# Peptides against a protein of PDB entry 2ODG: the designs that were tried, part 45

Target 1, 89 residues: chain A of PDB entry 2ODG
Amino acid sequence: MTTSQKHRDFVAEPMGEKPVGSLAGIGEVLGKKLEERGFDKAYVVLGQFLVLKKDEDLFREWLKDTCGANAKQSRDCFGCLREWCDAFL

## One batch from the design tools (peptide; made by RFdiffusion4, then SolubleMPNN)

Design b2_p17_8_s1 (from b2_p17_8, 10 letters changed)
Fold by OpenDDE base, seed 1:
Structure b2_p17_8_s1 (fold): chain B 89 residues (1-89), chain A 17 residues (1-17)
Amino acid sequence: as target 1 above (89 residues)
Amino acid sequence: SMAEEWQKLALEAIEKA
């Protein structure tokens, strides 16, 4: 599957305190919306991803409902977190 | 939806923090 450099940069290292906007698929618009809802760090979104048991449909639906992510944005974000978890969890 | 329910719980937890 084709990935962006943003994706590769994120999955290559521990996420630490990276802002939510560091996630693939999450630009400034979606990032601001997520931050307004309390999801200011990537690890907070990771928490939601894990609470949803890494379920793609549930996570992507949540992301759509929470910040208005489109199909590509939610897919990119999900893939980013999935591959990060595969590497570090 | 289940996603919305989890979202609600997550938001409530964040607000309390």
Scores: peptide ipSAE 0.075, ipTM 0.604, DockQ to the pose 0.149
Fold by OpenDDE base, seed 3:
Structure b2_p17_8_s1 (fold): chain B 89 residues (1-89), chain A 17 residues (1-17)
Amino acid sequence: as target 1 above (89 residues)
Amino acid sequence: SMAEEWQKLALEAIEKA
């Protein structure tokens, strides 16, 4: 399955201080909800991804519970972080 | 759930920062 340009842009370079909204699957609506809960930077969500030991089901459940992400949004976000970690972690 | 417990811990850490 093809990835979005947003995904490709994210996984191509170090994360740095990129906002949470730069993650694939995280649009304006979900981004605002995450920011309201303290997850304002992509690296904060990366932190949660890592404490959940990169488990897809746990991460996607967390994302759904935290910001209301649907199946596609959580899948895109998980895939984005997984591939970034494969390249840079 | 386990995910909810980790979320709780993550939020607490953020609040203390």
Scores: peptide ipSAE 0.073, ipTM 0.602, DockQ to the pose 0.169
Fold by OpenDDE base, seed 4:
Structure b2_p17_8_s1 (fold): chain B 89 residues (1-89), chain A 17 residues (1-17)
Amino acid sequence: as target 1 above (89 residues)
Amino acid sequence: SMAEEWQKLALEAIEKA
């Protein structure tokens, strides 16, 4: 499956203090909703991803419930975090 | 759901900090 440039930019380097909106699949709308719920940094969402043991269905369901992500957005976000972890974790 | 349960715990932790 093809990836976006946003995905490639994110997985290419340590995420550090990158905002939640830097995650693939997370645009301005979803980013604002996540920030309102306290998930302001990409590493906070990474934390949830890891707590859910990298389970795709659980993470995508959580993301949908938390910010209203659709199927493509949650897929893109999950893939972004999965590949980042493969490279750096 | 399990996702909702973990979400609750995550949110509580954030609010506590």
Scores: peptide ipSAE 0.075, ipTM 0.605, DockQ to the pose 0.168
Fold by OpenDDE base, seed 5:
Structure b2_p17_8_s1 (fold): chain B 89 residues (1-89), chain A 17 residues (1-17)
Amino acid sequence: as target 1 above (89 residues)
Amino acid sequence: SMAEEWQKLALEAIEKA
């Protein structure tokens, strides 16, 4: 499976205060929707990812329900957080 | 499910923060 440069950039370093839009699969549209729901930072989405016990189906469903992410966007975002956690958690 | 319950609670807490 191929990854984007955005994905690689995100998983390469601590996420710190990166905005939610830094996550792979999260563009301006989805990012804005997430921010409106209180998920303004990447680490907040990480929190949700962890609350859902890193479950792919649950996380992707949550992301879809929360911001309208499509299958690719949710897959990219999940993969981004999964690999970040593998590296730093 | 437990995960779904946590999802709801987490979302509500974040939205109210």
Scores: peptide ipSAE 0.055, ipTM 0.617, DockQ to the pose 0.207

Design b2_p17_8_s2 (from b2_p17_8, 10 letters changed)
Fold by OpenDDE base, seed 3:
Structure b2_p17_8_s2 (fold): chain B 89 residues (1-89), chain A 17 residues (1-17)
Amino acid sequence: as target 1 above (89 residues)
Amino acid sequence: SEAEKWQQLALEALERA
């Protein structure tokens, strides 16, 4: 499958202060839940991604447990952060 | 799970900030 425009927009530039909802796979519903749990910025989720050592299974499980992300949402979010890190980290 | 462990640690850190 091809990536979304949302994914492409995110991985194309430094994330700076972008809100958590700018991550691919994170819509309004999941974004609100993440913000309520303290994950209000994309870089906070990036931090968790890195703490989990970029492990796909661990990150996607964490995201599911934290905000109820389904398989596609967690896949999109993981892929978004992975490709961003490949470009900028 | 391991993910839950890291989840709790992350949340605790955020609560302290």
Scores: peptide ipSAE 0.079, ipTM 0.607, DockQ to the pose 0.145
Fold by OpenDDE base, seed 1:
Formats: structure tokens, sequence, C-alpha cells
Structure b2_p17_8_s2 (fold): chain B 89 residues (1-89), chain A 17 residues (1-17)
């Protein structure tokens, strides 16, 4: 699969205090919805990703239920976190 | 769903923080 520059920028370095909107697949609309639900930093979404044991179906379903992400958005976000974890976790 | 259960637990934890 082809990745975006946004994806490449995220997976290239420790995420630190990056906002949730820095995640691939998470634009302004989804980012605001996630922030309203308390998921304001990328590392909070990472926490959910890890609590769900990196399970793609569970994570993508959670993201859909939480902020209304479509299939591409949830796939991009999952891939972003998966590859970040492969590099840094 | 299982995802919804974990979401609810996460939200409850965030509300306490």
Amino acid sequence: as target 1 above (89 residues)
Amino acid sequence: SEAEKWQQLALEALERA
C-alpha cells in the first residue's frame, strides 16, 4: 500500500506530545471529535491501540464508533500506529 | 461489541482524570 507524507512524518520519529490530528487518516473533523472524547494526543490513541492488543479489526471498529472514521481513515490510522510501534516499541 | 466495551472503559478512565 502507498503511504502519505503525513504517515511517513509520523512514523519517522518519537511521537511525543503530537496532537491526535498528526495521525494519518485523522483530519480536522475526526481530530476534533476525538479531542471532544478526551483523545487529544496521539499517544492517547496509541494507548487504545495497545489496550486492544494491536488488533486491527477491534481498533478500526473503535475508531469508527468513536469519531465516525470511514474505512480508509481507520486503515490509515491503524497502519500509522502499527508502523510507529514496529519502529519504536 | 468488544471495541465499544473498551471504549467505554477508556472514557470512564478519562473522566476520572
Scores: peptide ipSAE 0.083, ipTM 0.610, DockQ to the pose 0.125
Fold by OpenDDE base, seed 2:
Structure b2_p17_8_s2 (fold): chain B 89 residues (1-89), chain A 17 residues (1-17)
Amino acid sequence: as target 1 above (89 residues)
Amino acid sequence: SEAEKWQQLALEALERA
């Protein structure tokens, strides 16, 4: 399994105020949908990830239900947050 | 689903903020 440069850029540093669209797997379409639902910052999605106790199935299902993420998008986003947490949490 | 329940709780929390 390989990661994108977007993933590597995200996990390399504290996320701070990065927009939700900075998450791997979250492009313009999904980002706008998440923002419309109140998830405008990456850290808000991180919060949901943590509330779900980092459970992959629950998180990916939530992401799909919330913004219509497909399997690859949800996998990329989950992996991005998991590895960020491994580095900084 | 479980995800939907958590989503609703998250959205409600956001609305209170």
Scores: peptide ipSAE 0.078, ipTM 0.607, DockQ to the pose 0.144
Fold by OpenDDE base, seed 4:
Structure b2_p17_8_s2 (fold): chain B 89 residues (1-89), chain A 17 residues (1-17)
Amino acid sequence: as target 1 above (89 residues)
Amino acid sequence: SEAEKWQQLALEALERA
């Protein structure tokens, strides 16, 4: 499966204080919805990803329920966090 | 769903932080 440049940029370095919108699959619309729900930083979403034990189905369902992410958006976001964790966790 | 339960827990934690 091919990845976006946004994905590659995110997984290439420590997450730090990057906004939630820096996650692959999370555009302006989804980012604003996540921020309104308290998920303003990428590391907050990472926290949820880890609490869900990196389970793809649970995470993608959560993301859909939380901000209305479609299948591609949730897949891209999940893959982004998985690859980041493989590199840095 | 299980995702909804975890979402609720996460939101509650954020609210009291």
Scores: peptide ipSAE 0.080, ipTM 0.608, DockQ to the pose 0.144

Design b2_p17_8_s3 (from b2_p17_8, 9 letters changed)
Fold by OpenDDE base, seed 3:
Structure b2_p17_8_s3 (fold): chain B 89 residues (1-89), chain A 17 residues (1-17)
Amino acid sequence: as target 1 above (89 residues)
Amino acid sequence: SMAEEWKKLALEAVEKA
């Protein structure tokens, strides 16, 4: 499947201080919910991704439980972090 | 699995930080 421009923009460069909403699959609605739970920066979500040892099922389940992400949103977010890590970690 | 549950617990600890 093709990726979004948002995905491509995220995986193309170091993450830095990018907000959580810069992650593919994370729009304004999910972003606000994540921020309310303490996940304000993309690197905080990256931290959760890494703590879960990059496990797709665990991460996507967590994202669903934390902010109500649907299957596509969680897939996009996971793929975004996976490809970023492949490039920069 | 138990491993999955342990990972969930670890994640919960991070969320509380």
Scores: peptide ipSAE 0.111, ipTM 0.676, DockQ to the pose 0.113
Fold by OpenDDE base, seed 2:
Structure b2_p17_8_s3 (fold): chain B 89 residues (1-89), chain A 17 residues (1-17)
Amino acid sequence: as target 1 above (89 residues)
Amino acid sequence: SMAEEWKKLALEAVEKA
């Protein structure tokens, strides 16, 4: 399926200090929940993604459990990080 | 799977750091 502009904007450049809410699939609601859990920056979520060795099922499950992400949100977030890594890691 | 269990444990360790 097609990607969002938010996804394209994120994968187009180094993420630096971008907030967690800049990740595709992570809106204001999920972003606040993640921040409250210590995931204030996109790179912290990237860290979890990498610790899980980029495993889609585990990452999406974790995201769901951590902030209540639905299937689309977790899919979008996973895809965002995967493609960012393909470009920059 | 065993691999999944290890990965979950590793993730939990990071979250607690």
Scores: peptide ipSAE 0.116, ipTM 0.683, DockQ to the pose 0.112
Fold by OpenDDE base, seed 5:
Order: structure tokens, then C-alpha cells, then sequence
Structure b2_p17_8_s3 (fold): chain B 89 residues (1-89), chain A 17 residues (1-17)
């Protein structure tokens, strides 16, 4: 699968305090919705990803339910976090 | 399901923080 530059930029370095919108698949619309629900930082979404035991279906479903992410957005976001974890966790 | 419970709890916790 091909990845975006946004994905590559995210997975290449420690997450730190990056905003939720830095996650691949999370644009301004989804980012605002996530922020409104308390998921303002990428690491908070990472936390959810880990709580769901890195399960793709569960995470993508959660993301859809939480901010209305479509299939591509949730796939991109999941892949972003998965690969970040593979590199840093 | 356990998954749904975790999802709900996590969401609520974050929203309350």
C-alpha cells in the first residue's frame, strides 16, 4: 500500500505533543470533532489505539463512531499509528 | 461486548478530562 507524506512524516519521529490533526487520515474536519470529544493530541488517540489492543477493526470502528471517519480516513489513521508503534513502541 | 465497554469507558474518560 502507498502512504502519504503526512503518514511518513508522522511515523518518522516521536509523537510528542503533536495535535490530533497530525495523524494521517485526520484532516481539519475530523480533527475538530476529535478535539471536541477530548482527543486533542495524537497521543490521546494513540492511547485509544492501545486500549483497543491495536485491533484494526475495533479502532477503525471507534474512529468512525467518534468523529465520522470514513473507511479511507480510518485506514490511514490506523496505519499511521500501527507503523508509529512498530517504530517506537 | 468487552470491546464496546472499553470503547465507551475510554471515550467517557477522555471527555471528562
Amino acid sequence: as target 1 above (89 residues)
Amino acid sequence: SMAEEWKKLALEAVEKA
Scores: peptide ipSAE 0.157, ipTM 0.684, DockQ to the pose 0.195
Fold by OpenDDE base, seed 1:
Structure b2_p17_8_s3 (fold): chain B 89 residues (1-89), chain A 17 residues (1-17)
Amino acid sequence: as target 1 above (89 residues)
Amino acid sequence: SMAEEWKKLALEAVEKA
């Protein structure tokens, strides 16, 4: 499966203080909703991803319930975090 | 599964804190 440039930019380097909107699949609309729920940084969403033990179904369902992400958005976001973890954890 | 439900509940607690 092909990835976006946004995905490649995210997984290429340490996450640091990147905003939640830097995650693949998370645009301005979803990012704002996540920020309102306390997920302002990408590393906070990473924390949720790790607490869920990297489970795809649980994470994607959570993302859908939390900000209304559709199937593609949740898949892109999950893949982004999975590949980042593979590189840096 | 039961494990999945437990994880959801734990996450909800974190989000509400």
Scores: peptide ipSAE 0.101, ipTM 0.657, DockQ to the pose 0.089

Design b2_p17_8_s4 (from b2_p17_8, 10 letters changed)
Fold by OpenDDE base, seed 5:
Structure b2_p17_8_s4 (fold): chain B 89 residues (1-89), chain A 17 residues (1-17)
Amino acid sequence: as target 1 above (89 residues)
Amino acid sequence: MEAERWKEAALEAVKKA
């Protein structure tokens, strides 16, 4: 499937201190909700992704429950983290 | 389902960090 430029930009370099909103699928609305829950940095969401052992269904469900992400948003976010991990982890 | 358990755990963890 196709990816966004936002996705490509994220997976192309170390995550560093990038805000949660840098993740593909995480826009302004979802980013704000995640930040309010303490997930202010992309690496915090990465942490949850890893705690869930990179399980797509669990992660996407978690993201939906946590910030209200829809199917596309959760898919994009999952794919973003998966590919970042494939490159850097 | 299982995500609810991890959601709560994650939220608790980030609050303590």
Scores: peptide ipSAE 0.106, ipTM 0.653, DockQ to the pose 0.162
Fold by OpenDDE base, seed 2:
Structure b2_p17_8_s4 (fold): chain B 89 residues (1-89), chain A 17 residues (1-17)
Amino acid sequence: as target 1 above (89 residues)
Amino acid sequence: MEAERWKEAALEAVKKA
């Protein structure tokens, strides 16, 4: 499969204080919902990703339940975090 | 079951931060 430029931009550098909306698959709608739940920074979502032991099914389910992400959005977000971790963790 | 627990725990942790 192919990745977006947003994905490539995210995985290319340290996460720092990037907002949650910088994650691939997380647009304005999902970003606002995540922020409302306290997940304002990408690293907070990363934290959940790691707590779930990088499990794709669990993470994507969590994301769906938390902000209403659809299959593509959750897939993109998961892939983004997985590849970021492969590079920097 | 584990997933649901983790979801709630995550939300709680975020609120405490």
Scores: peptide ipSAE 0.107, ipTM 0.639, DockQ to the pose 0.168
Fold by OpenDDE base, seed 4:
Structure b2_p17_8_s4 (fold): chain B 89 residues (1-89), chain A 17 residues (1-17)
Amino acid sequence: as target 1 above (89 residues)
Amino acid sequence: MEAERWKEAALEAVKKA
């Protein structure tokens, strides 16, 4: 399956203080909603991803419930965090 | 605790955070 440049940019380097909007699948609309719910940094979403034991279904459901992400957006975001963890965790 | 119950509990906890 193909990935976006945004995905490749994110997984290529340490996460640091990157904003939540840096995650693949998280555009301006979803990013603002996540920020309003306290998820302003990508590492906060990473925390939730890890709490859910990297479970795809649980994470994607959480993302949908939290910011209204559709199937593609949640898939892209999950893949972004999965591959980042494979490289750095 | 069953795996599914654990996962559900984790999901609910995250949703409430």
Scores: peptide ipSAE 0.038, ipTM 0.602, DockQ to the pose 0.102
Fold by OpenDDE base, seed 3:
Structure b2_p17_8_s4 (fold): chain B 89 residues (1-89), chain A 17 residues (1-17)
Amino acid sequence: as target 1 above (89 residues)
Amino acid sequence: MEAERWKEAALEAVKKA
């Protein structure tokens, strides 16, 4: 299927200091929960993604357990980080 | 089996961060 504009905007450029809410699948609700847990920037979540060796199942499970992300939200977030890494890492 | 064990350990570690 197609990706969101939010996804395309994120993967098109270096993420720099973008807030965690800039990640596809991470809206206001999940963003606030992540920030409360210390994940305030997108690059912090990227760090966890890399620590988990880019494993989809592990990352999506972690995201669910950390902020309550559903299947679509975790899928969108994973895909966003995966494609960003393919372009810039 | 070993690979899965290490993956689970990593998952637990990042949850505690």
Scores: peptide ipSAE 0.036, ipTM 0.599, DockQ to the pose 0.098

## One batch from the design tools (peptide; made by RFdiffusion4, then SolubleMPNN)

Design b2_p18_1_s1 (from b2_p18_1, 9 letters changed)
Fold by OpenDDE base, seed 1:
Structure b2_p18_1_s1 (fold): chain B 89 residues (1-89), chain A 18 residues (1-18)
Amino acid sequence: as target 1 above (89 residues)
Amino acid sequence: MEEIEEITKKAIELYEKL
């Protein structure tokens, strides 16, 4: 499958203090919901991704349960974090 | 993965307090 420019922008560099909305699949609606739950920075979501041992099914289910992400949004977000980790972790 | 599920639930609660 193809990736978005948003995905490519995220995986190309260290994430630093990037907001959660910088993650592929996380738009205004999901970003606001995640921020309200304490997941305001991309690295906080990365932490959750790592706690779940990078498991796709567990992470995507968590994202759905936490902010209401649909299948495409959770897939895009998972792919974004997976490829970032492949490059920098 | 039950242990991870419980840790995840607790993490969400803690993050909401930040």
Scores: peptide ipSAE 0.088, ipTM 0.658, DockQ to the pose 0.177
Fold by OpenDDE base, seed 4:
Structure b2_p18_1_s1 (fold): chain B 89 residues (1-89), chain A 18 residues (1-18)
Amino acid sequence: as target 1 above (89 residues)
Amino acid sequence: MEEIEEITKKAIELYEKL
């Protein structure tokens, strides 16, 4: 599958203090909802991804339930974190 | 996956308090 420039920008470097909205698939609407639930930084969502043992179905379901992400948004976000981890973990 | 689900629920609750 193809990726967005947003995805490529995220996976290219350590995420540091990047906001949650820097994740592929997470726009202004989903970002705001995640921030309201305490997930304000990309590394907090990374933490959830790791707690779920990098399981795609569990993570995408969690993201849907937490902020209302649709299938494409959850896929893009999962792929972004998966490839970041492949590079830096 | 029951244990992971409980951990996830608790994490969400804690994050909402931050």
Scores: peptide ipSAE 0.085, ipTM 0.658, DockQ to the pose 0.172
Fold by OpenDDE base, seed 5:
Structure b2_p18_1_s1 (fold): chain B 89 residues (1-89), chain A 18 residues (1-18)
Amino acid sequence: as target 1 above (89 residues)
Amino acid sequence: MEEIEEITKKAIELYEKL
């Protein structure tokens, strides 16, 4: 699978204070739901990703349960964070 | 990884308070 430009833009640099909506797979709808649950910044979702020990199944299930992400959205978001971590952690 | 699931649930609750 090829990545989106959104993915490439995110993984190319430190995420800093980027909003949660900057994550690949997280559009406006999912972003708002995540923000309502306290996940307003990408780094907060990164925190959850790390707490789950970077486990794909656990993270994607969490994302689905938290904001209703579908399979593609959760996969895109997971891949985005995984590749960011590979580059910067 | 059941313990992580419980931690996750609690984390969600805490984050909602922020």
Scores: peptide ipSAE 0.085, ipTM 0.659, DockQ to the pose 0.196
Fold by OpenDDE base, seed 3:
Structure b2_p18_1_s1 (fold): chain B 89 residues (1-89), chain A 18 residues (1-18)
Amino acid sequence: as target 1 above (89 residues)
Amino acid sequence: MEEIEEITKKAIELYEKL
């Protein structure tokens, strides 16, 4: 298992007002799509992650359906939020 | 699972209004 620096940067500190694009797996394209649907901050996506009870399959499916994330993007995003929650929630 | 799916759909609709 490997993580990106983007992932490590995100999980290392409270997310505060970080934009949705700061999440691992969420690049400019997906970020804009999420923002268009009201998910402009990382904490809004965190909210959805928690509503889905941190379930990987449900969250990744939601992310795919919401912004068109592919398998790697959704996996990276899920892992990012999971590890953030493990550290701070 | 079904309950969560409905909540999810509703959440998307609500967030789009913000």
Scores: peptide ipSAE 0.086, ipTM 0.661, DockQ to the pose 0.220

Design b2_p18_1_s2 (from b2_p18_1, 9 letters changed)
Fold by OpenDDE base, seed 4:
Formats: sequence, structure tokens, C-alpha cells
Structure b2_p18_1_s2 (fold): chain B 89 residues (1-89), chain A 18 residues (1-18)
Amino acid sequence: as target 1 above (89 residues)
Amino acid sequence: MEEIEKITKEAIKLAEEA
């Protein structure tokens, strides 16, 4: 499997105050739903990823339940956060 | 992982209320 340019852009630098929509797999529709649930910044979703101890199944299920992400979207988002953490955490 | 799931659920509720 290959990564998107969006993924590569996100994992290349500290995320700082980047909006939730900057995460791979999170488009405008999912981004708005996440923002409505209080997850407006990428670092808030990172927080959930870390609370779940970086567990793929738990995180992807959480993302599906929280904003309706499909399998590809949750996979892309998980991979994005995992690789970011490998580089910066 | 039950305790983590409970914490996460509560975190979601708090985020929605903020």
C-alpha cells in the first residue's frame, strides 16, 4: 500500500495547531463531524490515539463510532498518527 | 482494555459539552 501526499505532509513536521482535517483520511465531512464532537485539532485526536495505547482496532473503532469513518479513512488516519509518533514522540 | 474504553467514552462526552 502507498501513502498519500496528505499523509507525507503531516508526518514530515510537528503537528502544532494543525486542524483535525489535516490528518490523512479526514476530509471535510469527517472533519466537521469531529469538530462538532470537540475534536477540532489534530492533537486532540492524537490524545485519543495515545489514551488507547496506540491500539489499531480500538482507535479505528473509536473513529468509526465518533464520525462515521469507513475502513479506508480509519486506516489512513491511524497510519498517519502512528508514523507521526514514530518520528516525533 | 475495559477501563481505557470507559475513560475514552467519558472524554468524548466532555469534549461534546465544551
Scores: peptide ipSAE 0.104, ipTM 0.693, DockQ to the pose 0.164
Fold by OpenDDE base, seed 1:
Structure b2_p18_1_s2 (fold): chain B 89 residues (1-89), chain A 18 residues (1-18)
Amino acid sequence: as target 1 above (89 residues)
Amino acid sequence: MEEIEKITKEAIKLAEEA
């Protein structure tokens, strides 16, 4: 599979205080919806990813239900967090 | 994974109220 530069930028370094919108698949629209629901930082979404034990189907469904992410957006976001964890966790 | 799903759904509600 191919990845975006946004994905590569995210997985290349520690997450720190990066905003939720820095995650691949999370644009301005989805980012605002996530922020309104308390998921303002990328590490908060990482927390949900880990609570769901890195399960792709559960995470992508959660993201869809939480902010209305489509299949590509949820796939990109999941892949971004998975590869970040592979490198840093 | 039902218990995790319940916890996650509740966490969403709490986050919205924060």
Scores: peptide ipSAE 0.077, ipTM 0.670, DockQ to the pose 0.181
Fold by OpenDDE base, seed 2:
Structure b2_p18_1_s2 (fold): chain B 89 residues (1-89), chain A 18 residues (1-18)
Amino acid sequence: as target 1 above (89 residues)
Amino acid sequence: MEEIEKITKEAIKLAEEA
């Protein structure tokens, strides 16, 4: 599947203190909802991704339940974190 | 999965309280 420039930008470098909205699939709406739930940094969502043992179904379901992500948004976010981990973890 | 679910829910609570 093709990826967005946002995805490519995220997976290209260490995550650092990047905001949650820097994750592919996480726009302004989802980002604000995640921030309100305490997931203000991308690394906090990464933490959740890792706690779920990088399981796609579990993570995408969690994201949907936590911020209302649709299928594409959760797919993009999962793919972003997976590829970032492949590069840096 | 059950243990992961427990940890996940606790993590969410901690995040919301921070």
Scores: peptide ipSAE 0.073, ipTM 0.669, DockQ to the pose 0.202
Fold by OpenDDE base, seed 3:
Structure b2_p18_1_s2 (fold): chain B 89 residues (1-89), chain A 18 residues (1-18)
Amino acid sequence: as target 1 above (89 residues)
Amino acid sequence: MEEIEKITKEAIKLAEEA
């Protein structure tokens, strides 16, 4: 399995104020849904990821319940946040 | 972890109100 360029771009640098749509697996559709529910920045989703203690199953379930992410989208998003944290936390 | 999960899911409601 290989990562996307979007994933590589995200994990390569500090997150800063990047919008939620910058996360791998989060396209325009999911991004809009997340923004409507108050998760407008990538760091807000990072917060949920960390509160769930980086647990993959819980995070992916949360993402599915929150914005309707499918298995690939939630996997890509989880992997993106995991690798970002490995690099910068 | 289950308690944390519940709290986190409830954060959705709070985020929508913010």
Scores: peptide ipSAE 0.105, ipTM 0.695, DockQ to the pose 0.183

Design b2_p18_1_s3 (from b2_p18_1, 8 letters changed)
Fold by OpenDDE base, seed 5:
Structure b2_p18_1_s3 (fold): chain B 89 residues (1-89), chain A 18 residues (1-18)
Amino acid sequence: as target 1 above (89 residues)
Amino acid sequence: SSELEKITEEAKKLAAEL
């Protein structure tokens, strides 16, 4: 499958202090919801991703339950973090 | 802080699913 430019931009460099909205699949709506729940930075979501042992089903379910992400959004976000980790961890 | 409490509760929710 193809990836978005947003995905490519995210996985290309250390995430540093990037806001949660920098993650592929996380737009303004989902980003605000995540921020309201304390997930203001991309690295906080990365933390959850890692706590879940990078499990796709668990992460995508968590993301759905946390901010209402749909299947595509959760897939894009998962893929974004997976590829970032493959590159930088 | 309120932010920490929110994160903690979400983390607990996540942990419960493991």
Scores: peptide ipSAE 0.041, ipTM 0.628, DockQ to the pose 0.119
Fold by OpenDDE base, seed 3:
Structure b2_p18_1_s3 (fold): chain B 89 residues (1-89), chain A 18 residues (1-18)
Amino acid sequence: as target 1 above (89 residues)
Amino acid sequence: SSELEKITEEAKKLAAEL
């Protein structure tokens, strides 16, 4: 499958202070839930991604449990962070 | 999973120190 423009925009540059909602798969609904749980910036979710050692199953399960992400949303978010890390980490 | 819970709780402990 092809990636979204949102994904491409995110992985193309350092994430800096981008809000959590800038992550692919994270819209307004999931973004608000993540912010309420303390994950207000994309780099905080990146932190969780790295703490989980970039494990896809663990990260996607965490995202589902934390904000109610469905399979596509968690896939998009995981892929976004994975490819960002491949480029910049 | 139990592993996820364990890792997440450790991360929360670190975050509480900030």
Scores: peptide ipSAE 0.055, ipTM 0.634, DockQ to the pose 0.262
Fold by OpenDDE base, seed 4:
Structure b2_p18_1_s3 (fold): chain B 89 residues (1-89), chain A 18 residues (1-18)
Amino acid sequence: as target 1 above (89 residues)
Amino acid sequence: SSELEKITEEAKKLAAEL
C-alpha cells in the first residue's frame, strides 16, 4: 500500500521536538488523548515503540489501549516509526 | 496482553527512578 504525505514528511528528517500529532495515523483526536496520557512529543511515543522492542502487535495494541486508535491508525503510526528508525536510529 | 502489561510496568518503574 502507498504511504501518506504525512508519513513521508515524518520519515524524511530527524524528529526533534515534533509533537505527537506529527506521526502518521495520529490526528487531532488521538493526539489530544495521547497528550493527556503524557505522550506529548513524537519521541515519547518512539520511546514506547523501542521499549516494546519494535514489536508490531504489542505496539499497535498499546496504541489502541492508550488512545483508541483503530487498525489503520495504529498501522500507519507503527509504519511511520519503523521507517523512521530504519533511516535514523 | 500479559506481556504488554509486564513491559509497561517495568518501564514505569524505571521512569520513577528518574
Scores: peptide ipSAE 0.042, ipTM 0.623, DockQ to the pose 0.220
Fold by OpenDDE base, seed 2:
Structure b2_p18_1_s3 (fold): chain B 89 residues (1-89), chain A 18 residues (1-18)
Amino acid sequence: as target 1 above (89 residues)
Amino acid sequence: SSELEKITEEAKKLAAEL
């Protein structure tokens, strides 16, 4: 499977204050839903990812339940955070 | 999942202590 340019852009540098919408798989629709639930920054979603101990199934289920992410969106988002952590955490 | 719910509740408890 290939990654998107959005994924590559995100994993290439420290995330800093990047908005939640900068995460791969998170477009405007999902981003707004996440923001409404208090996940306005990518690092807040990272926090959830880490609290879930980087478990793919748990994280993807959480993302689906929280913002309605489909399988591809949750896969892309998980992969984005996983690879970012591999590089920077 | 039940596991997800448990983790979420624990996270909320931790957040409340901030």
Scores: peptide ipSAE 0.050, ipTM 0.626, DockQ to the pose 0.222

